Peptides against a protein of PDB entry 4GMN. Designs and how they scored, part 6

Target 1, 375 residues: chain A of PDB entry 4GMN
Amino acid sequence: RYANITLLALVTLASIGTDFQETLVKGNQGSRESPISAADEEWNGFDDADGDAMDVDQKSSSGEDQEEDYEEIDVKEDDEDDDDDSITSEMQADMERVVGADGTDDGDLEDLPTLRELIQTAVPQLIRLSNLPIDSDESLTIQSHALSALNNISWTISCLEFANGENANIHNAWYPTAKKIWRKTILPILEADSADLKLATQVTSLAWAVARVLHGETPTDGNPHRKFISLYHSSKQQAGGNSNSIEEPEDPFQGLGVKCIGVVGSLAHDPAPIEVNREVGVFLVTLLRQSNNVPPAEIVEALNQLFDIYGDEELACDKEVFWKDGFLKHLEEFLPKMRTLTKGIDKRTQPELRTRADEALLNLGRFVQYKKKHA

## One batch from the design tools (peptide; aimed at target 1 N151 S158 I170)

Design b1_p9_5_s1 (made by RFdiffusion4, then SolubleMPNN; from b1_p9_5, 4 letters changed)
Fold by OpenDDE base, seed 2:
Structure b1_p9_5_s1 (fold): chain B 375 residues (1-375), chain A 9 residues (1-9)
Amino acid sequence: as target 1 above (375 residues)
Amino acid sequence: IKLRKHLPR
């Protein structure tokens, strides 16, 4: 009885975290006149103050109107009113405030009561549940659901902008809790050295969500970046051996390899220790050099992480790692391989992977040009 | 709000 109530509460908290995310996505689309598809944040390079905006003259090639008479298949939208009434009016109002808040209000979480209770009341309980002794299949199930709920909440919060003091109230409330998740949930599970790849995937997903907010301020105690690099390599060795591979997630970006890259990339941002940055940077550049044996989604994530880490020339990691370890040469040598890799992705069967690879290829070209000007 | 795109579901 108590276990079933606990499981129901954990499933409900995981649902709330997902619904919050979907509401944030919808609210952000409504505020921008153009649907910035989740695909359209191109890394534009760093604003060189010399405004040679390369007007990519989109020559509108007038392709001829082939009137393909698409028969209106009157697909009755069965309005399955999936009235998943899970979104309370208070949650919706909190999401509208978070989406509409011009980040000038250092306001207390007083105006965000649902988010406040989620961070202050629910998350500390989920952390406790994730730390229960695993002595039964029931306790393992509780841990898995607690990790799922923490993951969904942490991912949702990681979608908020915190740059330039935006959402500072939410950041300030979340930051100590995020560090607590890291120290109390993530590190103990990583130290237990479990052969459970499902648990490893769950904790790595949570670690990425947390590290997307904490960046280089993520606690470096016990060298967690090396644990995730080790997990990356171990996951590749296991996938090659057993034909009973855990079904590679249908989404190539949900793979454990991508999640490991996302975590270590996020951990390597300033103000991370320069040697942590170097070890991660060398790992990421090594993936590009070995790209023939690396899934395309992992290459896309590794590129995006390299752009985010080594974009700012004023950072110590630019001089001490990027230039010193000769990363530009490796990126330039990878550019032709990335073109081949991207062209090899079928747009029909993997449209998202292709779109993200096209974006990463464009950004790689821009990044290499930027770094060559600032050499 | 810059939604960073890829949420592991």
Scores: peptide ipSAE 0.041, ipTM 0.803, DockQ to the pose 0.529
OpenDDE base, seeds 1, 3, 4, 5: peptide ipSAE 0.040, 0.036, 0.038, 0.039; ipTM 0.800, 0.780, 0.784, 0.797

Design b1_p9_5_s2 (made by RFdiffusion4, then SolubleMPNN; from b1_p9_5, 4 letters changed)
Fold by OpenDDE base, seed 2:
Structure b1_p9_5_s2 (fold): chain B 375 residues (1-375), chain A 9 residues (1-9)
Amino acid sequence: as target 1 above (375 residues)
Amino acid sequence: IKLRKTLPR
């Protein structure tokens, strides 16, 4: 009885975290007249000063108007208004405020009561549940659901802009809680060295969400980047041996390998220790060098992480790692391989993977050109 | 709000 109530509460908290994310996505799309998909974030370099925006002349190829008379099949979409009434009016009002709020510098969430209760009341309980002794299948189920709820909440918050002091109130409220999730949930599970790939995938997803906010300020105690690099390599060895393929996630970007890359990339941002940055940078560049045996989604993520880490020439990691360890040469040598890889992705069967690979290829060309200009 | 690409399922 108590277990079923706890499980229901955890499922409900995980649902609230997802619905909150979907509402943020819808609200952000409504504020931009153009659907700039989350895909359309192109890396333009850090030097906005040279206004050589290559006007990609949209040559309007006048494709001939073949009026194919597609019979308007009046598919009555039965709007099954699955009024998934899960979004409370209070939660919707909080989302509208987060989309429209000028970032107040106070760590106060007075104007965001649902988000406040989620961070201050729910998350501390989820952290406790994730740390329960695993003595039964029931305790393992509770831990898994607590991790799922923490994951969804942390991912949702990680989708907020915190640059330039935006959403500073939310950032300031979340930051100590994110560090607590890292120290109390993520690190203990990583230290337990469980052979459970499902648990490893859940904790790695949560670690990525947390590290996307904390970046280089993520606690470096116990060298967690090495644990995720080790997990990456271990996951590749297991996938090759057992024909019980853990069903490759239908989404290539939900794979454990991608999640490991996302975590370690996020951990390597300034102000991370230069040696942490170097170990991660070498790992990422090594994936590009070995790209023939690396899934395309992992290459896309590794490229994006390299752009985010080494885009700013004023950072210590640019001089001490990027230039010193000769990363530009490896990126330039990878350009023709990336073109081949991207062209090999079928647009019909893997449209998202192809789009993200086309973007990463474009950004790689620009990044190499930028770094050559600033050499 | 810049939504970064990886939506968790």
Scores: peptide ipSAE 0.042, ipTM 0.804, DockQ to the pose 0.502
OpenDDE base, seeds 1, 3, 4, 5: peptide ipSAE 0.039, 0.036, 0.037, 0.028; ipTM 0.792, 0.778, 0.792, 0.768

Design b1_p9_5_s3 (made by RFdiffusion4, then SolubleMPNN; from b1_p9_5, 4 letters changed)
Fold by OpenDDE base, seed 3:
Structure b1_p9_5_s3 (fold): chain B 375 residues (1-375), chain A 9 residues (1-9)
Amino acid sequence: as target 1 above (375 residues)
Amino acid sequence: IKLRSHLPR
């Protein structure tokens, strides 16, 4: 009885986290329709005159159009309005406030009661449940559901803008809790050295969500970047040896390799220790050098992380790592390989992967030009 | 930037 109620509560918290994310993604798509000011630049077309009207003879071939009456199978889209009634009116009101609120520095979340209860009441209990002794299949199930709920909440919060003091109240409330998730949930699971790739994927997803907010301020205790790099390499060795297809996730971007890259990239941002930044930067550049054996989605993520880490020339990591370790040469040498890789992705079968690879290729060209100008 | 959903479905 208590186990089923706990599982139902954990599933409900995980669903709430998903629904919040979907609504935030929909809201952020609407705000980027900046009206393209129709600057009516009359591009006066070239007047090229030459008039040779070749008289192509209308041969009248009277082919009998067999009207094959394709019975339009009226697939009644039963709009099962899955009224995913999971978004409460209170949750929707909190989301509208997050999009509209001037950044008050008050971490008290007075105007965001649902988000406050998630951070202050739910998350501390989820951290406790993720730390239960594993002695039964029931305790494993509880841990997995607690990690799922923590992942969903952490990802939703990581989708908020915190640059330039935006959402400072949410950032200030989340920041100590995110550090607690890192120290009490993520690190103990990483230290247990479990061969469970499912658990490793769950904790790595959570670690990425947390590190997307904490960045270089993520606790460096026990060198977690090296643990995720080791996990990356271990996951590649297991996929190559056992023909037990751990079904590669249908989404190339949900793979454990992509998640490991996302975590270590986020950990390497300023103000991370220069040696942490160097070890991560060398790992990412090494993936580009070995790109023939690396999934395209991992290459896209590794490029994005390199742009985000080394995009600012005023940061200590630009001089002490990027220039000192010769990363520009490796990025320039990778440009022709990235063009070949991107062209090899079928737009019909993998439209998202192709779009993200086209974007990463464009950004790589711009980034190399930028760094050459600022050398 | 399309924020990729990394949520378990």
Scores: peptide ipSAE 0.037, ipTM 0.809, DockQ to the pose 0.180
OpenDDE base, seeds 1, 2, 4, 5: peptide ipSAE 0.037, 0.037, 0.036, 0.036; ipTM 0.807, 0.810, 0.801, 0.801; seed 5 fails the geometry check

Design b1_p9_6 (made by RFdiffusion4)
Pose (drawn by RFdiffusion4):
Structure b1_p9_6 (pose): chain A 285 residues (1-30, 108-237, 251-375), chain P 9 residues (1-9)
Amino acid sequence: RYANITLLALVTLASIGTDFQETLVKGNQGDLEDLPTLRELIQTAVPQLIRLSNLPIDSDESLTIQSHALSALNNISWTISCLEFANGENANIHNAWYPTAKKIWRKTILPILEADSADLKLATQVTSLAWAVARVLHGETPTDGNPHRKFISLYHSSKQDPFQGLGVKCIGVVGSLAHDPAPIEVNREVGVFLVTLLRQSNNVPPAEIVEALNQLFDIYGDEELACDKEVFWKDGFLKHLEEFLPKMRTLTKGIDKRTQPELRTRADEALLNLGRFVQYKKKHA
Amino acid sequence: ITLRDTPAH
């Protein structure tokens, strides 16, 4: 039963996590009662995956169960985070998911992040999930073990297809949990790290630059948020952004549109947004 | 259902 009973179930639940994404796309060309697949995934499939993700690991075989359990959680969390939840959008699905997303963080991502050692493959798996969960949580994400510090240290240390880099994952997840209404100090650290990435953009992979610029635009684009005054202005983030604008233009043109297109067009949008961003706030004390 | 623009996984 082993090769069939357990591993097959997980790989299939993960595939179900992947393919539900196509239901969302195709459904558009035409209390989760209307989405039983999603309902079952959250209420039934996910609680068992959190359990499996937790348990040792006493043996290598259970080392694979944990990995597969993390793959399924990752695929589901990612697909769900592909939904628009800003404003009142998709509110029914948001209420069904949000508490569970908190659980995945507390019961799965956090204990695994507690024992620093040792894996890169596993460190990559948890960050990918944590990035998916934090895209929904948006600073409502728990601040307990000061996880942003750990993901920040994971970025620099793991320094030894451009958008699949682990560094991109560290930028995104730390950037997503630093949105309002996060602890203003947690925001200060994450914002400082994201800006420092630009000041020292001399050796940062272009994809990590694009993600850092998107995360910053996503966080400090609202003057009503305490962190816009308490951090963005208090620490003068504006100067580094104005200084980075020329540096950003050359690196963008340094990207071969023909080899490969996506990063180039994506970086073009970031410089475009970077210019517009330097203006909007320049207009605000 | 409204979809959000997402980066690469």

Design b1_p9_6_s1 (made by RFdiffusion4, then SolubleMPNN; from b1_p9_6, 6 letters changed)
Fold by OpenDDE base, seed 1:
Structure b1_p9_6_s1 (fold): chain B 375 residues (1-375), chain A 9 residues (1-9)
Amino acid sequence: as target 1 above (375 residues)
Amino acid sequence: IKLAKQPPR
């Protein structure tokens, strides 16, 4: 009886975390007039100061206007008000405030009572439940559900903008809790030498969500980046041997390999120790060199992580790792391979993977040009 | 809120 109530509460907390994420996504789409293509999002590492826009003289070929009369099929979108009864009016009001609030520096979350209760009351209990001794199938189930709830909450919070002091109140409230998740949930599970790939995937997903907020301020105790690199390699060895392939997630970006790359990339940001940054940077660049044997989604993630880590030339890792270890050469040599890889992705069967690969290819070209100008 | 680059869903 108590176990079933605990499991129901954990499932409910996991759902709340998902619904909160979906509502934040929907709310942010409604406020954008025109979809600024992700191609028009200024990569923060490019000083646009030198306006040498290559004037690509698009010669206007006057192709004849064939007026094809497209019959306007009036698709009545039946607004099925899916009253998603999962979102309380209080949660919705907190989400609206999160979207609209110029965050005061007060980590007290006075204006965000649901989010405050989630961070201050629920998450500490989830950490406790995720760290219980595993002595039964019931305790394993409780751990898995606690990890799922922590994952969804942590991912949702990691989707908030924290750059330039945005949402500082939420950041300040989350930051100590995120460090506690890392030390009390993630590290103990990573130190438990478990062959359970499901548990490894859950903890790696949670670790990525937490590391997307903590970045280089993530606790370096026990060299967790090496554990995730080892997990990446171990996951590749197991997939090749047992015909009981754990169903590769239908989404290429949900793979354990992508999650490992996302974690270690996030861990390598400034102010991470230069040797941690180097080991991660070498790992990522090595994936690009070995790209013929690497899933396209992992290449896309590895590129994005490299751009985010080495985009700022003022950072110590630019001089001490990027330039010193000759990463530009490897990125330039990878550019033609990335063009081939991206063109090989079918737009009809894998539209998201193709879009993200096209973006990563565009950004790789820009990144190589930037780094050549600033050499 | 600028959502950071969407995590994989």
Scores: peptide ipSAE 0.041, ipTM 0.796, DockQ to the pose 0.635
OpenDDE base, seeds 2, 3, 4, 5: peptide ipSAE 0.041, 0.041, 0.040, 0.031; ipTM 0.799, 0.762, 0.793, 0.789

Design b1_p9_6_s2 (made by RFdiffusion4, then SolubleMPNN; from b1_p9_6, 5 letters changed)
Fold by OpenDDE base, seed 1:
Order: structure tokens, then sequence, then C-alpha cells
Structure b1_p9_6_s2 (fold): chain B 375 residues (1-375), chain A 9 residues (1-9)
């Protein structure tokens, strides 16, 4: 009885985390006249204070407008009002406030009662449940569901903008809780060194979500970046040996390899120790050098992480790692390989992967050019 | 709100 109630509560919290994310996505799409997906945001890691806008002279070749008379197929949208009773009116009001709020610096979340209860009441219980001794299949199930709920909540919060003091109230409320998730949930599971790839994937997904907010302020005790790099390599060795394909997730961006890259990339941001930054930077650049055997989604993620880490020339990691370890040369040598890789992705079968690869290729060209100008 | 790059759902 208690286990079933706990399980139902964990499933409900995981659902709430997903529904909250979906509502934030929909709310942000409704406020932008153009749906710039978060994937369509060009890397802006350098202030183009100098207005050398590259006039990409798109010579619009005047292709003749053949007005193909598309017959307006009047698809009656049957408004199946799927009253998904999952979203409470209070949750919806909190989501609307989160989307519309000029962030006050008050970390008390007085105006966001549902989010406050998620952070202050639910998450601390999920941390406890995720850190229970595993002595039965029931305790393993509880841990998995607690990790799923923590993942969904943490991912949703990590989708909020925190740059320039935006959502400072949410950031300030989340930050101590995120550190607690790291220390009490993520680190103990990583230290247990379980051969369970499902658990490893769950904890790595959660670690990425947490590290996307904490960045270089993520606790460095026990060198977690090395554990995730080791997990990356171990996951590749297991996939090559057993013809029991662990079903690679249908989404190439859901793979354990991508998640490991996302975690270690996020951990390497300023103010991370320069040696942590170096070890991660060398790992990421090494993936580009070995790209013939690396999934395209992992290359896209590794590039994005490199741009986000080394985009600011004022950071100590630019001089002490990027320039000192000769990363520009490796990025420049990778540019023609990235063009070939991107062109090899079928737009029909893998549209998202192709779009994100086209973006990463564009940003790689710009980044290499920027770094050459600022050498 | 600028949504950060879409998380792995």
Amino acid sequence: as target 1 above (375 residues)
Amino acid sequence: IKLAKQPAR
C-alpha cells in the first residue's frame, strides 16, 4: 500500500515536471512572433560590438514563383478537448507567472507557490527516496521513479533563462537545492559504480540538468567530470560487444554519450578549476579528432559545449586552455569534416539532427573566424 | 523567457 502510493506520487511528480516544461515551451512560443526554437539561437558567445555584420550576400536567385495551387484541405480539427486534468489551475498560474515575470531578487517564491512547493517540499523528499538503500526490486523502482521526477523538475528549471539576472528569484531558490541533488543523489550513485546502464543514464540526465544551472559552480569534490568521461568510454565499449543492442533511444540526443558530454561541458564553465576545464576541453576536442567513430549527435553537443565554454576571451580558460593547448587548430581542421558529416545527415529521416548539425556547422565557422580575429 | 537549448526530454 505505502509503496503504491509512493510510486503514484513519484509518477505524478514526474508528470508535473514534464507538463510544466511543455507549458513553458508553449508559453514562450506564443510570445515570440517567430518560433526561434532554443535550437535556432545562434551562439552569441562573443559581443559583436564591431558591426562587421557578415553581409552574407544571399543573392536571391529569382526562381520563378510557380504558384502551385495547394488545395486547402479543410482538415476539421476535431477539438478533442483532452481535458488533461494533470495541470492544476495553480500550476498553470505559476507557469504563466514564470513565463511573464520580471525576476525579482527575492528567493522566497511568494508569487510562485506551486514552484516553491516543488523545490522546498517535493525535491527534498525525492532526494531522500533516491538515496535509499537498494535491498529489493521495490526500492530500485522507487529510486528510478524518484530520479525521473528529479530529472523532469531539474530539466524544466534548467530551461529558464538566468542570464542578466532574469528569474533571479527562481535561481536563488533552486541553487541550494541543485547543490543538494548533486551531493546527496548524483555523487553517491556515481560512487556506487553500478553496472546498471539504465541507472547510469538516469543519473547522468539528472546531472546534466543540474549542471546546466550550476555550471562551473557545481561541486568538484571527487572529480565528477572524470567519472562521466569514464562512463562515456565504458558505454561505448559495451555497445560494441553485445549484439543485444541496448535499444539506442530513437532520439539521438537522448543517448548516454550525449548526456555525458552535456554534463562535462557544463561542469567546465567558469569558475571551474582550470584543470577541470582542461581535462573536459581535451576530451571534447579529442571527440572531434576521432569523429569518424562518434555519433553525429555527440559531435553536435561537443561543439556546442566548446562554444559555450570558450566563447568569452576574458575568461582564464581562453588563455590557459584554448590558446595554450591549440584548440583553434583542431576546430579549423574539423570544419571540413563537419561540413561532410552535416551533409551526410538525411533531412527526411533525421530532421532535428540535421537542423542542429547545420546550426553547429554555422556556429563553428563563425567561432573559428572570431577566434582568428582575436588571436 | 529565452528557453535554453531544449533539454533531452
Scores: peptide ipSAE 0.036, ipTM 0.793, DockQ to the pose 0.602
OpenDDE base, seeds 2, 3, 4, 5: peptide ipSAE 0.036, 0.031, 0.031, 0.033; ipTM 0.803, 0.748, 0.779, 0.799

Design b1_p9_6_s3 (made by RFdiffusion4, then SolubleMPNN; from b1_p9_6, 6 letters changed)
Fold by OpenDDE base, seed 1:
Structure b1_p9_6_s3 (fold): chain B 375 residues (1-375), chain A 9 residues (1-9)
Amino acid sequence: as target 1 above (375 residues)
Amino acid sequence: IKLAKQPKR
């Protein structure tokens, strides 16, 4: 009885975390006049004020206007108001406030009572439940559901912009809790060295969500980046042996390999120790060098992480790692391989993977040009 | 809010 109530509560908290994310996505789409998808923000480098706009002479080839009269089939989408009864009016009001909130520095979340209760009351209980001794299938189920709920909440919070002091109140409330998730949930599970790839995938997903907010301020105790690199390699070895393939997730970006790359990339940001940054940077560049044996989604993620880590030339990691370890050469040598890889992705069968690969290819070209200008 | 580029869930 108590276990079933606990499981129901954990499922409900996991659902709330998803619905909260969906509500934030919908609310943010309504405010953008132009659908520049967050996926269409190209890395432009840092704007040096010296605008040598390379005039790409677009020779206007005058192609003839064939007016094909496409009859506008007025498909009345019946807006079935799927009243998702899961989202309370209080949660909606908190979401609207989060979307509209100019970041007041008050980490008390007075204006965000649902989010406050989620962070201050629910998450500490989820941390406790995720760190219980596993002595039964019931305790394993409770841990899995607690990790799912923590994952959904942590990812949703990681969707928020925190750059330039945006949402500072939410950041300040979340930051100590995120560190607690890391120390009390993520590290103990990583240290238990379980052969359970499901548990490893859950904890790695949670670790990525947490590290997307904490970045280089993520606790370095026990060298967690090396544990995730080891997990990456171990996951590749297991996929080759037993025909009980854990069904590769239908989404290439949900793979354990992508999640490991996302975690270690996030951990390597400033102010991470230079040796942590180096070990991660070398790992990522090594994936590009070995790209013939690496899934395209992992290459896309590894490129994005490299751009985010080494985009700023003022950071110590630019001089001490990027230039010192010769990363530019490896990125330049990878450009023709990335073009081939991207062109090999079928737009009809894998549209998302193709779009993200096309973006990563454009950004790689720009990044290489930027770094060559600043050499 | 600029949503950070998320891998789709």
Scores: peptide ipSAE 0.034, ipTM 0.788, DockQ to the pose 0.584
OpenDDE base, seeds 2, 3, 4, 5: peptide ipSAE 0.033, 0.034, 0.035, 0.029; ipTM 0.783, 0.788, 0.795, 0.788; seeds 3, 4 fail the geometry check

Design b1_p9_6_s4 (made by RFdiffusion4, then SolubleMPNN; from b1_p9_6, 6 letters changed)
Fold by OpenDDE base, seed 4:
Structure b1_p9_6_s4 (fold): chain B 375 residues (1-375), chain A 9 residues (1-9)
Amino acid sequence: as target 1 above (375 residues)
Amino acid sequence: IKLAKQPVR
């Protein structure tokens, strides 16, 4: 009895998330019926306004060469039980205090009571249900439904514009909850190293939806980008052995490989650590180099992630990774391969894949030209 | 359950 009520509630929450997404997508399509002539949006990098360069006078203080004597500090191995849970809570509490001080839009969602209840009341229960011990088919079903509900909610929220302070109330309400989904649902499932490709696909889909809002502010604990890169490679090895039983998703963009690329791409955005950015950038560029064995949808996603990560020349990752690691050469060498790949996609059988590949090819040409001009 | 899709850009 309780199981059936719980499952019905989870199905209802998942349906609310999907219906809300469909409503937002239809609303955005209705506003896009203004004929934006698709012609001449030059990909202008962000015109940051001319902020006056304050001349910070570098006073050259000549620090003297004090030979500090290396006293052998006998490092007593005091077995301090690293209650690593404490430091993350204080830093989070200080960030919560800083956010709570200035803005009149404290994410209280007064005008959005249903969304408030969804984020503040339903999502914390879904997180709890996604972490149930798997001891029965019932517990597995509950986890899968909880992950599906979290996925649908997270994807729907990730469809909102948050740039330039848009939807700030929703962003501020979602942000701490998104971090909680990451830490309490996504990481524990990734660490459990389950051979269940269905569960891996569910958690990776959720991780992508969450990372599309958190970007480089996604918690780096446990090197989650490496876990998703590992999952990408493991999924390819398993697919190569049992050609018959993985129902390739009817939609090529719903594959686990695409989802892994989408997650790691999102994790690599500023302000991600430069080494995280580098490892992801090298992974993505390596997919382009090995493109003969990579599904076209994964190539399209990898290109889009590379454009989003390295589109801004003012970011530290442009100098320290893109230019330093010679990514432009690899992108330029990939242009003729991308033209061949795109032309090989049948417009009749795979119209969406062909359209997105044509767009990614155009953007690759523009991106290479942009980077050559700004070299 | 219908799963939410990645938005088509």
Scores: peptide ipSAE 0.131, ipTM 0.879, DockQ to the pose 0.122
OpenDDE base, seeds 1, 2, 3, 5: peptide ipSAE 0.126, 0.122, 0.125, 0.123; ipTM 0.877, 0.875, 0.877, 0.877; seed 2 fails the geometry check

Design b1_p9_7 (made by RFdiffusion4)
Pose (drawn by RFdiffusion4):
Structure b1_p9_7 (pose): chain A 285 residues (1-30, 108-237, 251-375), chain P 9 residues (1-9)
Amino acid sequence: RYANITLLALVTLASIGTDFQETLVKGNQGDLEDLPTLRELIQTAVPQLIRLSNLPIDSDESLTIQSHALSALNNISWTISCLEFANGENANIHNAWYPTAKKIWRKTILPILEADSADLKLATQVTSLAWAVARVLHGETPTDGNPHRKFISLYHSSKQDPFQGLGVKCIGVVGSLAHDPAPIEVNREVGVFLVTLLRQSNNVPPAEIVEALNQLFDIYGDEELACDKEVFWKDGFLKHLEEFLPKMRTLTKGIDKRTQPELRTRADEALLNLGRFVQYKKKHA
Amino acid sequence: STKLISSKT
């Protein structure tokens, strides 16, 4: 039963996690009662995956169960985070998911992040999941073991397809949990790291630059948020952004539109947004 | 708004 009974079930649940994304797209070309697949994924499939993700690991075989359990959690969490939840959008699905997303973080991402050592493959798996969960949680994400510090250290140390870089994952997840209404100091650290990435953009991969610019635009674009005054202005983030604008233009033109297109067109949008961003705030004390 | 970066497992 082993090869069939356990591994097959996980790989299939993970595929179900992947393919539900197509239901969302095709469903648009035409209390989760209307979405039983999603309802069953959250209420039934996910609790067992959190359990499996937790348990040792005493043996290599259970090292694979944990990995596959993390793959399924990752695919589901990713697909769900592909939904618009800003404003009142998709509120039914948001309430069904949010507490579970908190559990995945507390019971899965956090204990694994507690024991620093040793894997890169596993470190990559947890960051990908944590990035998916934090895209929904948006600074409501738990601040317990000061996880942003660990993901920040993971970025620099793992320095030794452009958008699949682990560094991009570190930027995204730390950037997502630093939105309002996060602890203002947690925001200060994450914001400082994201800006430092630009000041020292001399060696940062272009994809990591694009993600850092998107995360900053996503965080400090609202003057009513305490962190816009408490951090963005108090620490003068505006100067580095104005200084980075010329540096950003050359690196963008340094990207071969023909090899490969996506990063180029994505970076064009970031400089475009970067320019518009330097204006809007320039207009606000 | 900003577009999402894709992910692979």

Design b1_p9_7_s1 (made by RFdiffusion4, then SolubleMPNN; from b1_p9_7, 5 letters changed)
Fold by OpenDDE base, seed 2:
Structure b1_p9_7_s1 (fold): chain B 375 residues (1-375), chain A 9 residues (1-9)
Amino acid sequence: as target 1 above (375 residues)
Amino acid sequence: STRLIPLSS
């Protein structure tokens, strides 16, 4: 009886985290200029740092607009009013505020009572439940549901913009909790060295969500980047040997390999120790060199992480790792391989993977050109 | 792609 109520509460918290993410993703898609629409701006980095736009007089060479008639696939929004009565009017009001709020610098969530209770009341209980002794199938189920709820909440929060002091109140409230999730949930599970690939996938997904907010400020105690790199390699060895296909998630970007890359990439951002950055950077560049044996989604994620880590030339990692270890040469040598890889993805069967690969190919071209100008 | 763990039904 109590177990079923606890499981229902955990499922409900994980659902709330999902519904919140979908709403935030829809809201933020309006403000992110697609990196495809910014095609005509000189790429000066991936960080929206207010670097003085040098007025490069682009002489307009009028190339002929081939209007490729993109048939508007009239996706009939079947307004199936699935009355998903799951979102309370208070949660909806909090979501509308998060999308529209000039971030007050005060780490007080007075104006976001639902989010406050989620962070301050629910998450500490989920951390406790994720760290229960596993002595039964019931305790394992509780841990899995607690990890799912923590994952969904952490992913939702990681979809907020925190650049330039945006959402500073939410960031300041979340930051100590994110560090607590890392230290009390993620690290203990990673140290238990479980052969459970389901648990490894759950904790790695959560670790990525947390590291997307903490970046290089993620606690480096016990070199967690090496654990995720080891997990990446171990997952590849298991997939090659046992026809116990853990059903590769229908979404290529939900794979454990992609999640490991996303975690270690996020951990390598400034102000990460240069040694951590180097080990991660070498890992990512090595994936590109071995790209013939790497899933396309992992290549896309590895490229994006390399762009985010090394997009700023003022960072110590640019001089001490990127230039010193000769990463530009590896990226330039990878360009023709990326073009071949991207063209090999069927737009009909894998439209999202193709779109993200086309974007990553475009960004790779820009990044290589940028770094060559700044050499 | 929502990097959410689908709630197992």
Scores: peptide ipSAE 0.036, ipTM 0.789, DockQ to the pose 0.140
OpenDDE base, seeds 1, 3, 4, 5: peptide ipSAE 0.035, 0.036, 0.036, 0.036; ipTM 0.784, 0.788, 0.785, 0.790; seed 3 fails the geometry check

